# Designs tried in a protein design run: peptides against a protein of PDB entry 5IXI. Part 21

Target 1, 141 residues: chain A of PDB entry 5IXI
Amino acid sequence: TPLLDASSLEYLFAQGQYDLVKCLAPIRDPKTEQDGHDIENECLGMAVLAISHYAMMKKMQLPELPKDISYKRYIPETLNKSIRQRNLLTRMRINNVFKDFLKEFNNKTICDSSVSTHDLKVKYLATLETLTKHYGAEIFE

## One batch from the design tools (peptide; made by RFdiffusion4, then SolubleMPNN)

Design b1_p11_5_s4 (from b1_p11_5, 4 letters changed)
Fold by OpenDDE base, seed 1:
Structure b1_p11_5_s4 (fold): chain B 141 residues (1-141), chain A 11 residues (1-11)
Amino acid sequence: as target 1 above (141 residues)
Amino acid sequence: SAMDKLFNSFY
């Protein structure tokens, strides 16, 4: 990005992940039930970005990823706790949707080398700004 | 969905 050098981008990406998971950058309040669902999906998407970035940095292929890879450590802790309290069917659905999306994303973007780690960082931070209440304003000003 | 939007944003 023309706005950030590589070092700054790397720092902000790492810090952003930490802030999201630890709820230091709290996710925005849902306006409706559907909005709440969208927010959760955005969080799951953030997990996909983070995991894919990790895989790319480690030069790992999809088969090398743990079979039990999960969004749990990559989403806000509050959301993780919420999901854990939901019934089995709901959790299974979330898990399946996430795994399918992760697989598709990696197959069509990462494995095809159409997306770089740089792209993932930028997308992550951009999404983080819209997903959270007050985060990212200084980055995009 | 939000996830779809995320995926499509890379194409």
Scores: peptide ipSAE 0.132, ipTM 0.796, DockQ to the pose 0.691
Fold by OpenDDE base, seed 4:
Order: C-alpha cells, then structure tokens, then sequence
Structure b1_p11_5_s4 (fold): chain B 141 residues (1-141), chain A 11 residues (1-11)
C-alpha cells in the first residue's frame, strides 16, 4: 500500500465520499441475499464513519449533532432510494439500528479519542475499496 | 454483522 500524505488522504477521503454517495463508485453486486444485507450494513457503517469524521472535525460530540442526523446523505443514493421505498416498520428498524451503532461508535471510540480522523479516513477508503466494484484498486496496489 | 465488524475493528 502506497504511503499517502495528509493532503492526498484528505482529498481521497472527500472524493471517496462523493463517489460513493453519487454512485460514481458503484457498490459491488451481491452474491446472495445475505450478501446484499451485508452490503447495506457496510454502507450504513460508511455513514457512521463519515458522520463521526465530520463531528470530530467540527469538535462536536453526538449529543451536539442535529437530532435529525441520518445515514441518508452518506450512503449511495440508490440505496437511500431503495430504503425509502420500504415500509415504515422496516425504515424505523434501520434508523434505530443505525442510531444505536452511531451512538455506540462515538461513545466507545470517538469520544475516548482512541480513533483519530486519520484512522477514520483510512478505514473509510479501505472499506470503500472492498465495497465497490473496482474503485481504488490502483491506490491500494 | 458488517456493522459489528466495523465497530470491532476500532474497538
């Protein structure tokens, strides 16, 4: 894995978020129904990373984030549209799971300063590479 | 779950 300086990492992280959300880096095709579910969870995880990074950069903690914080702006638009088409109970479940995950992640990891913004960027990009079809292949070779 | 794996990777 090539070494990335801070500026390069910052750029790639920002671009990666954009590419994921805008589906310019399409998520990989599910191999099974369970794999599809895992992919969705990975996307939700990406949202947690992105939101946590934002919060850390703004020196904000979870309680200080907007009450309507959601994964919607941080996951692939195609997935967001798919979720919106699901029934209310399903959407509520997804929202609850996400909120719980975000809360736990921030409380046990971010708030304790055990993870830096640098770590989040690296993890985001690494996950992005595995989550998408061919994105970042040259970067991680 | 994938989300659990993500969390545990930092935990």
Amino acid sequence: as target 1 above (141 residues)
Amino acid sequence: SAMDKLFNSFY
Scores: peptide ipSAE 0.128, ipTM 0.794, DockQ to the pose 0.647
Fold by OpenDDE base, seed 3:
Structure b1_p11_5_s4 (fold): chain B 141 residues (1-141), chain A 11 residues (1-11)
Amino acid sequence: as target 1 above (141 residues)
Amino acid sequence: SAMDKLFNSFY
């Protein structure tokens, strides 16, 4: 596949975030219960990538992020609705998992500056292609 | 895990 220029990559990254959240690019159907859990974790990972990219673009450190930061606006709306219907303990667990995930990732990315915004966009789009139904095939084929 | 897969792509 041809190398994407900076402007094209920026556009696709922005559009990909919108498509994932608005379910214009629907996530794939789980094949097993474990697969469903993996899909959920991948969605949480997508939220971490999106938030980390935002933080890096704004030159923000982890302590500067809002204390009430959440995955809710960065995951598919269908998944968000599903999570909100789960019991309190389950939601608390998911919140803790996400916060730990975000913290660890930011310690290795923003703090170390070992990962660029370009890397995050590429990883986001690549994961989006595998996570969703028939999305991005033309980009990576 | 998903976290391992994510981190392994950058290191």
Scores: peptide ipSAE 0.111, ipTM 0.790, DockQ to the pose 0.569
Fold by OpenDDE base, seed 5:
Structure b1_p11_5_s4 (fold): chain B 141 residues (1-141), chain A 11 residues (1-11)
Amino acid sequence: as target 1 above (141 residues)
Amino acid sequence: SAMDKLFNSFY
């Protein structure tokens, strides 16, 4: 894996977020129903990474984040549309699981460890490579 | 779960 300097990493992280949300880097096809569920959770995880990175860059504490913070702007638009079509209980569950995950991630990982914005960007791009069909192959080869 | 895997990757 080639070494990425800070400026290159920042650029790739920003571009990767855009490509994921706009479906320019489409997520991989699920192999099974469970795989589809895992893919959705990975996307929600990507949202947690992106939001946490944003909060850290803005020097925001977790309580300062909007109470209605959502994954909607940080996941593939196709997935967002799919979730909106699901029943109310399912959508409520997804929202609650996401909020709990975000809270736990920030409290137990970011606040209690040495995880940096650099680490978040690296993890985001690495996950993006595995989550999408052909994205980032040339970066990690 | 995938979310757990992501969380655990930082430990």
Scores: peptide ipSAE 0.122, ipTM 0.791, DockQ to the pose 0.745

Design b1_p11_6_s1 (from b1_p11_6, 5 letters changed)
Fold by OpenDDE base, seed 3:
Structure b1_p11_6_s1 (fold): chain B 141 residues (1-141), chain A 11 residues (1-11)
Amino acid sequence: as target 1 above (141 residues)
Amino acid sequence: MKAIKKLFSSF
């Protein structure tokens, strides 16, 4: 991957978040049912990265985040629509999985300050490249 | 679990 200056990385990260949520960078097609579940989990992971970055920029801990914080605003709109159409028990499971992801990531990575906002942006963009169909191919090849 | 494990290992 090429070296990006701080301003370029900030811009690409912001644009990448927008592109993922608005499906301008569409997620790849699942090859199997399990692959579909993996893609959803990756999207939830992207939400964890985005929320963690926000929290770090605002210098707030998880308890200081809004109590209704959710993956909904940080995953592809198509996936969010799909999830909302599933039954209550399935949605509850997904909510619990996300909360566990966010909590574990905060406890094991953010709280010890081993990860910087720079690291989160790099990880976000790298994951975005593998998660979406052709996004960033010219940047990360 | 698989996704979060991958996140942790990358840092």
Scores: peptide ipSAE 0.042, ipTM 0.720, DockQ to the pose 0.664
Fold by OpenDDE base, seed 4:
Structure b1_p11_6_s1 (fold): chain B 141 residues (1-141), chain A 11 residues (1-11)
Amino acid sequence: as target 1 above (141 residues)
Amino acid sequence: MKAIKKLFSSF
């Protein structure tokens, strides 16, 4: 990745979140069923990164987040709509996986201050590059 | 979940 000043990184991170959620940077097409599951998990991971960044910026820990915190606002809208069409058990599984992931990430990474907001932004953008179609090609070349 | 493990291992 090219060297970015703090302001540029902040801008790209904010824009990247917007582009992902609004599907302006569409996620790549799955090549297999397993690949589709991997893409979904990556999107959930993106939500964890975004929420963790938000929490750190607001100086709040996971227990202080609303109990109804969800991936819904932090994943592509098309994927969110797709998940809503799935059966109750599947949706419950996804919710549980996400919450467990968020909790584990918070406990093992955020709480011990081993990861900074800078690290989260870098990881988010790096993942965004591989997750989406042709996104950031001109930026990362 | 492979994707999640990959995310954690990168930090």
Scores: peptide ipSAE 0.043, ipTM 0.720, DockQ to the pose 0.597
Fold by OpenDDE base, seed 5:
Structure b1_p11_6_s1 (fold): chain B 141 residues (1-141), chain A 11 residues (1-11)
Amino acid sequence: as target 1 above (141 residues)
Amino acid sequence: MKAIKKLFSSF
């Protein structure tokens, strides 16, 4: 992975978020049903990274995070539509697990300062490369 | 980056 200056990394991170959500960088095809579930979890993880980055950049504290914060704006639109079609119990489970993990993750990032915004951007882009079909090849080769 | 490395396995 090539080294990027701070400005370039910030730009690529923003563009990567846009490409993922708008499905301009489509997620890879699942190989199995379990793989499909794993892809969904990765997308939810990407949402955690993006939200945490936002919170850190805005110098927000944990109590300042909206209680109704959601993954909806931070995952592929196609996946969001798919989730909305699932039964209520499933959707509730996804929401609860996501919120719990987001809280735990932010405890380790914002509170403990063990992870920097730089680290979040790097992880986001690296994951984007493997999660999508062909994205990132031009950047990281 | 221990927290990030375990990110996706937590879901």
Scores: peptide ipSAE 0.037, ipTM 0.700, DockQ to the pose 0.156
Fold by OpenDDE base, seed 2:
Structure b1_p11_6_s1 (fold): chain B 141 residues (1-141), chain A 11 residues (1-11)
Amino acid sequence: as target 1 above (141 residues)
Amino acid sequence: MKAIKKLFSSF
């Protein structure tokens, strides 16, 4: 696995976010129904990473984030559309669980400072490699 | 939510 300089990592992270959201790096096909749910959860996890990175870069505490902060702009558009079509109870559950995880994760990223923005970018890109069909092969081989 | 928990545990 080649080492990336800071500027290259920053670029790839930004590009990776764009590619995931715009479905230019499409999510892998689920092997089973449960795998499909796991993929969705991984996407929500990606949103947590992205939002946490944003918060850290802006020197924002979680309460200082916009009240309407959500996963919507940080997950694949196709998945976002799918979620929006689900019933209210399901959407509420997803929203609540996501917010809880975001809060928990931000405690260790912003408050504890045990996770750096570098770590977030690396984890994000590494997850893209496994989450998408063929993305990241040239980056991490 | 198992996948998300796994993500957090990796840090």
Scores: peptide ipSAE 0.040, ipTM 0.710, DockQ to the pose 0.645

Design b1_p11_6_s2 (from b1_p11_6, 6 letters changed)
Fold by OpenDDE base, seed 3:
Structure b1_p11_6_s2 (fold): chain B 141 residues (1-141), chain A 11 residues (1-11)
Amino acid sequence: as target 1 above (141 residues)
Amino acid sequence: MEAMKRLFSSF
């Protein structure tokens, strides 16, 4: 796999976010119920990566993150619609799990700085390849 | 990157 320069990586990362959310790069079909759960978790993880990258680029601290921050605008629109149709308790659980994970992850990205913006972009694009149908193969092959 | 993969299982 060829090494991407900084400008190319930035472009692909931005385009990848748009493609995932707008379902231009549709997520793969689940093979089992557990696989479907894993896909959902990976999508939520993608939201954490995107939000954390934004926070780091803006040099934001944890207290500066909006308290009402949500995954809704950072996951595939199809998945967002699916989640909104679930019962209240399920949605509450998802919200709580996401917020807890975002907080934990931001401790590593913003506070500890153990993860760089470069790492986030690479992880995002790599996950995008495995998560979507026939996307990213041309980038990493 | 491997550490980040493990983080996704926390969801």
Scores: peptide ipSAE 0.056, ipTM 0.752, DockQ to the pose 0.158
Fold by OpenDDE base, seed 5:
Structure b1_p11_6_s2 (fold): chain B 141 residues (1-141), chain A 11 residues (1-11)
Amino acid sequence: as target 1 above (141 residues)
Amino acid sequence: MEAMKRLFSSF
């Protein structure tokens, strides 16, 4: 992969978030039902990365994170609409799993400082390449 | 990086 300076990485990270959420970089078609579930989990993971990056950039402490923080603004709009159509128990499960995962991840990022904002941006962009149909190919080839 | 990769499968 080519070396990216800090300013370029910041720009690409911001653009990547926009493209994913607005479905300008559409997620790949699932090969199986399980693959579809994996894609959804990756999207939720992307939300965790984006939220954690935001918190770290704002120098927020863990208790300062909103208790009602959600993935809804950080996943593809098509996926968000799909989730809203699922039954209540499924949606509750997704919300609970996401919140628990976010808390655990932020313990590692904000508290332990094991992951830097730089690492988050790199992982986000690298995941976009594999998650979407053709996004980022010219950057990582 | 490997640790973060494993996190995506935790959902």
Scores: peptide ipSAE 0.056, ipTM 0.752, DockQ to the pose 0.157
Fold by OpenDDE base, seed 1:
Structure b1_p11_6_s2 (fold): chain B 141 residues (1-141), chain A 11 residues (1-11)
Amino acid sequence: as target 1 above (141 residues)
Amino acid sequence: MEAMKRLFSSF
C-alpha cells in the first residue's frame, strides 16, 4: 500500500478517474483476446469501485442507488463506445453481470463496511497502474 | 486488495 497523505490520495483518485474515463491514461493494449476480456473486466471493476466509493462518500443506502445505474460514465470512453456497438445479448449480459457484481460489492462496502473509502482509492489507483500504459509509475514501486 | 482482485474476476 502506498503511503500517501489524505490530500494526495484524494487528488490522485479523482484525477485517476478522470484520466481513465477520458482516455488520458489509455488502457494498455491487449496481448491476446483473453487479455482483452480481462482488461474490459478490470474496467468494469473500476466502475464498481468508483460507484461504491461515491455511494459511501454520500452515505447512500443501497436502495438509494439508481436502478438503472450503469458503468457507462465510469469506464474509458473508447470501451463504452465499443460496448454500445455490440449485440443486444452481449450488452444484456454485461449489464446483468455488472449489476450483480455491484450489488455484491456494495454489500461489502456499504452494508458490511468491510471495505473503506481508503481501501477503494488505493485499489483503484493500484489497478489503474496495471490497467493503463504508463500511469502511476511515479507513485508505485 | 487481494480479496477485491478476486471480485473483479466475477465479470
Scores: peptide ipSAE 0.058, ipTM 0.755, DockQ to the pose 0.157
Fold by OpenDDE base, seed 4:
Structure b1_p11_6_s2 (fold): chain B 141 residues (1-141), chain A 11 residues (1-11)
Amino acid sequence: as target 1 above (141 residues)
Amino acid sequence: MEAMKRLFSSF
């Protein structure tokens, strides 16, 4: 694993978010139906990481997070469009699970401070490597 | 890091 200075890590994290959301770093093809679900879950997890990082950088507390916080701006646009096409009950379930996950995760990141912004960036980039086809490999070469 | 990875599967 290459050693990155703080500025390089910050840059790569920001660029990685942009590339993932804009689908410039395309998600890998699912091998099975279950793999497809896992990929979606990982994308939602990436959204949690990104939002939590944002909140920490802005020194926001849990109650200060918008009630309508959503994954929509933090996942690949293609996935977001796909989710929007699903029925209301499915979308509600996804939203509820995401919000619960975000709340739990933020307790560990913002409240307990057991996870640093550095850790979030590293985890994000590491997950990006496994989630995308070739983008991650280029980052860590 | 491992704890965060486990959280992804909760979705």
Scores: peptide ipSAE 0.059, ipTM 0.758, DockQ to the pose 0.157

Design b1_p11_6_s3 (from b1_p11_6, 5 letters changed)
Fold by OpenDDE base, seed 1:
Structure b1_p11_6_s3 (fold): chain B 141 residues (1-141), chain A 11 residues (1-11)
Amino acid sequence: as target 1 above (141 residues)
Amino acid sequence: MDAVKRLFSSF
């Protein structure tokens, strides 16, 4: 596991979120069509991590989050644009699945406190390393 | 959404 102090971890987490969304840390090229779908799903997972971290930091329960909470601001902008071009039924499915996953995940992170904000940051950065082409390799090797 | 489920289950 990487040995980072709290301030370094917080900085890297914030920077990592920005880099992912702004595509400054571009996601890796898919090896197959299925790999492409897996990459997109992992990006949606990253959105769950980011939103859950935000909720925990603000000491907010899921019902207190904005009702229009969405993955759109927490995934790569290129992926968001791609999803917006898909048909209505596909977009509805993605929205519903994401909301269900967010609810389930928040039961663990906020309701029963089995996951800390520290754990979320570590998981986020570790996933960034696998999702992006070369980001964070020197930190987590 | 298997990749998302795997991400969740790792906690």
Scores: peptide ipSAE 0.133, ipTM 0.807, DockQ to the pose 0.642
Fold by OpenDDE base, seed 3:
Structure b1_p11_6_s3 (fold): chain B 141 residues (1-141), chain A 11 residues (1-11)
Amino acid sequence: as target 1 above (141 residues)
Amino acid sequence: MDAVKRLFSSF
């Protein structure tokens, strides 16, 4: 992968978030049912990265984040629509698992400071490349 | 979310 300066990385990260959510960079097609679940989990992980990056940039702790923070605005709109059509118990499970993971990850990124905002942007873009059909192929091949 | 934890716990 080529080395990116700070300004270029910031731009690509912001654009990548927009492209993922707006499905301008569509997620890859699942090969199996389990692959579909893995893709959904990766999308939820992308939401954790995005929210954690926001929190770190604003120097916020978990209690300072909105109490209703959710993955909904940080995952592909198509996936969000799909999840919203599932039964209440399934949605509750997803919400609980996401909140737990967000809490654990933020402890590592904000409290322990073991992960920088730079690391989050790199991880986000690298995962975006593998998660989507052709996004960033020229950058990460 | 175990797969996600494995993916991102590499930090």
Scores: peptide ipSAE 0.125, ipTM 0.804, DockQ to the pose 0.576
Fold by OpenDDE base, seed 2:
Structure b1_p11_6_s3 (fold): chain B 141 residues (1-141), chain A 11 residues (1-11)
Amino acid sequence: as target 1 above (141 residues)
Amino acid sequence: MDAVKRLFSSF
């Protein structure tokens, strides 16, 4: 696995976010229905990483983030469309649990400072490799 | 979401 310099990592992280959201790096096909749910959860986790990275880069505490901050702009557009078609209770649950998870995660990234933006980028890209069909192979092989 | 927490709690 080749080591990435800081500038390359920054570029790949930004590109990876774009590719995931725009479905240029499509998420892998689920093997089972449960696998499909796991994939969705992984995407939501990716959103947490991306938002946390954003907050850290902007030196913003979570309460300072826009009140409408959500996973919507940080997950595959196809998944976002799917979620929007679900019933109100499901959408509420997803929103609430996501926000709670975001708060919890941001405590360790922003408040505790035990996680760096570098760590977030590495974790993000590594997850992209497993989450998508073929993305990241040349980056981490 | 518990699976998500487990996945990213590795930090």
Scores: peptide ipSAE 0.121, ipTM 0.800, DockQ to the pose 0.555
Fold by OpenDDE base, seed 5:
Structure b1_p11_6_s3 (fold): chain B 141 residues (1-141), chain A 11 residues (1-11)
Amino acid sequence: as target 1 above (141 residues)
Amino acid sequence: MDAVKRLFSSF
């Protein structure tokens, strides 16, 4: 993985978020049903990273974020559409899992300042590489 | 929660 200056990393991070959400960098095909669930969880993880980065940049604590904060703007649009078609109980579980995910991540990494915005951007791009079909090669080649 | 564990282990 090449070293990037701060400005380049900021740009790539922003572009990566856009490409993921707009499905310009499509997520990989699931190999099994369980793999499909894993991909969905990875997308939720990407949302956690993006939201945490946003909060840190705005100097906000997690409790200061809107209570209805959601993954919806931070996952692939195709996945978001798929989730909206699932039954109420499933959607409730996904929402609860995400909120627990975000809270746990914040408690273990952000609150004790063990993770910087730089680290979040690096992790986001690295995960994007493994999650998408071809995007990673374009970033680091 | 495997995704969370993987996320934590990378930092």
Scores: peptide ipSAE 0.134, ipTM 0.805, DockQ to the pose 0.583

Design b1_p11_6_s4 (from b1_p11_6, 6 letters changed)
Fold by OpenDDE base, seed 3:
Structure b1_p11_6_s4 (fold): chain B 141 residues (1-141), chain A 11 residues (1-11)
Amino acid sequence: as target 1 above (141 residues)
Amino acid sequence: MDAIKRLFSSF
């Protein structure tokens, strides 16, 4: 597969975020209960990647991010609806897991600068390809 | 959280 130029990568990354959230690229069906949990965790990870990319592009750190930052706007709408219907304790657990991961990941990406915006876009699109139904198959084959 | 970190900690 040919290496994408910077402009193409930027476009695909932006479109990929939109497609994931709007379910234009639907997530794959879980094969087991554990697989379902893995899919949800990957979606939360996608939210972390998207938010971290935004923060890096704006040269912002965690204290500059909105206090009510959440995964809700960065995961598939179908999954968001599902989570909203779960009990309070479950939602609290998900929120805590997300916030902890976002904090640690931002320390690595922004503070340590060990990950570039380019790396985030590549990781996002690669994960999107595995997470969704036949999305990006022509790009990564 | 650990599973998520393992998934997204390497590039």
Scores: peptide ipSAE 0.092, ipTM 0.780, DockQ to the pose 0.596
Fold by OpenDDE base, seed 4:
Structure b1_p11_6_s4 (fold): chain B 141 residues (1-141), chain A 11 residues (1-11)
Amino acid sequence: as target 1 above (141 residues)
Amino acid sequence: MDAIKRLFSSF
């Protein structure tokens, strides 16, 4: 990958979030049912990265985030619609998994200052490249 | 949760 200056990285990170959520960079088609679950987990992970980045930029600790914090605004809209159609128990399970991971990630990574906002942006964009069909091909070639 | 943690365990 080419070296990016801080301003370019910030731009790409913001644009990447927008493209993912608005499905301008559509997620790849699942090859199997398990692959579909993996894609969903990757999207939830992307939400954790995005929220963690936001929290760090605002100098907020996890307890200071709204209690109703959710993945909903940080995943593809199509996936969000799909999840909303699932039964209550499934939705509760997904929400619990997400919140548990967010808490764990915050405690063991963000609070320990082992990860910077720069690291989060890089990880987000790198994952976005593999998660979506053709995103970033010209940038990462 | 473990699958997600493994995905983003390294930076």
Scores: peptide ipSAE 0.094, ipTM 0.782, DockQ to the pose 0.612
Fold by OpenDDE base, seed 5:
Structure b1_p11_6_s4 (fold): chain B 141 residues (1-141), chain A 11 residues (1-11)
Amino acid sequence: as target 1 above (141 residues)
Amino acid sequence: MDAIKRLFSSF
């Protein structure tokens, strides 16, 4: 991966979030049902990264985040629409998985390790490159 | 779960 200055990285991170959510950088097609589930989990992971970055930038800790913090603003809109059409039990499961994911990430990575906002942005962009069809290829080649 | 673990292990 190329070296990016702080300003460039900040810009690319913001643009990447926008492109993912607005489906301008569409996620890749699943190869199997399990792959589809993995893609969904990756999207939830992207939400965790974005929320964690936000919290760190605002100097907030996880317990200070709203109790109803959600992935909904941080995943592709198409996926969000898909999830809303699933049955109640499935949606509750997804919500619980996400909240556990966020908590686990915070406890084991943010709190226990030296992870900076810089690291989160790098990981976000790297994951975005693998999650989407052709996005970011020119950046990481 | 593998995707989640992969995310965590990358740091």
Scores: peptide ipSAE 0.101, ipTM 0.783, DockQ to the pose 0.732
Fold by OpenDDE base, seed 2:
Structure b1_p11_6_s4 (fold): chain B 141 residues (1-141), chain A 11 residues (1-11)
Amino acid sequence: as target 1 above (141 residues)
Amino acid sequence: MDAIKRLFSSF
């Protein structure tokens, strides 16, 4: 696994977010229905990483984030469209669980400062590699 | 939800 300097990591992180959201790096095909749910949950996790990174870079605590902060801008557009088509109860559950996890994660990233922005970038890109079909192979092999 | 938990446990 090649080592990345800070500037390269920053670039790849930004590009990776863009590629995931715009489906330029499409998520892998699920092997089963449960696998599909796991993939969706991992996408929500990716959103947590991205939002937490944003908050840390802006030196903003969670209460200072916009009230309308959500996963919508940080997950694949295809998945976002799919979620919007689900029933209200399902959407509410997704929103609530996501917000809870975001709070929990931000506690250890912003409040505890045990996780750095560097760590978030690395984890994001590493997860992106496994989550998408063929993305990131040249970076982490 | 386990996928998200796995994400958090890695830190």
Scores: peptide ipSAE 0.106, ipTM 0.785, DockQ to the pose 0.645

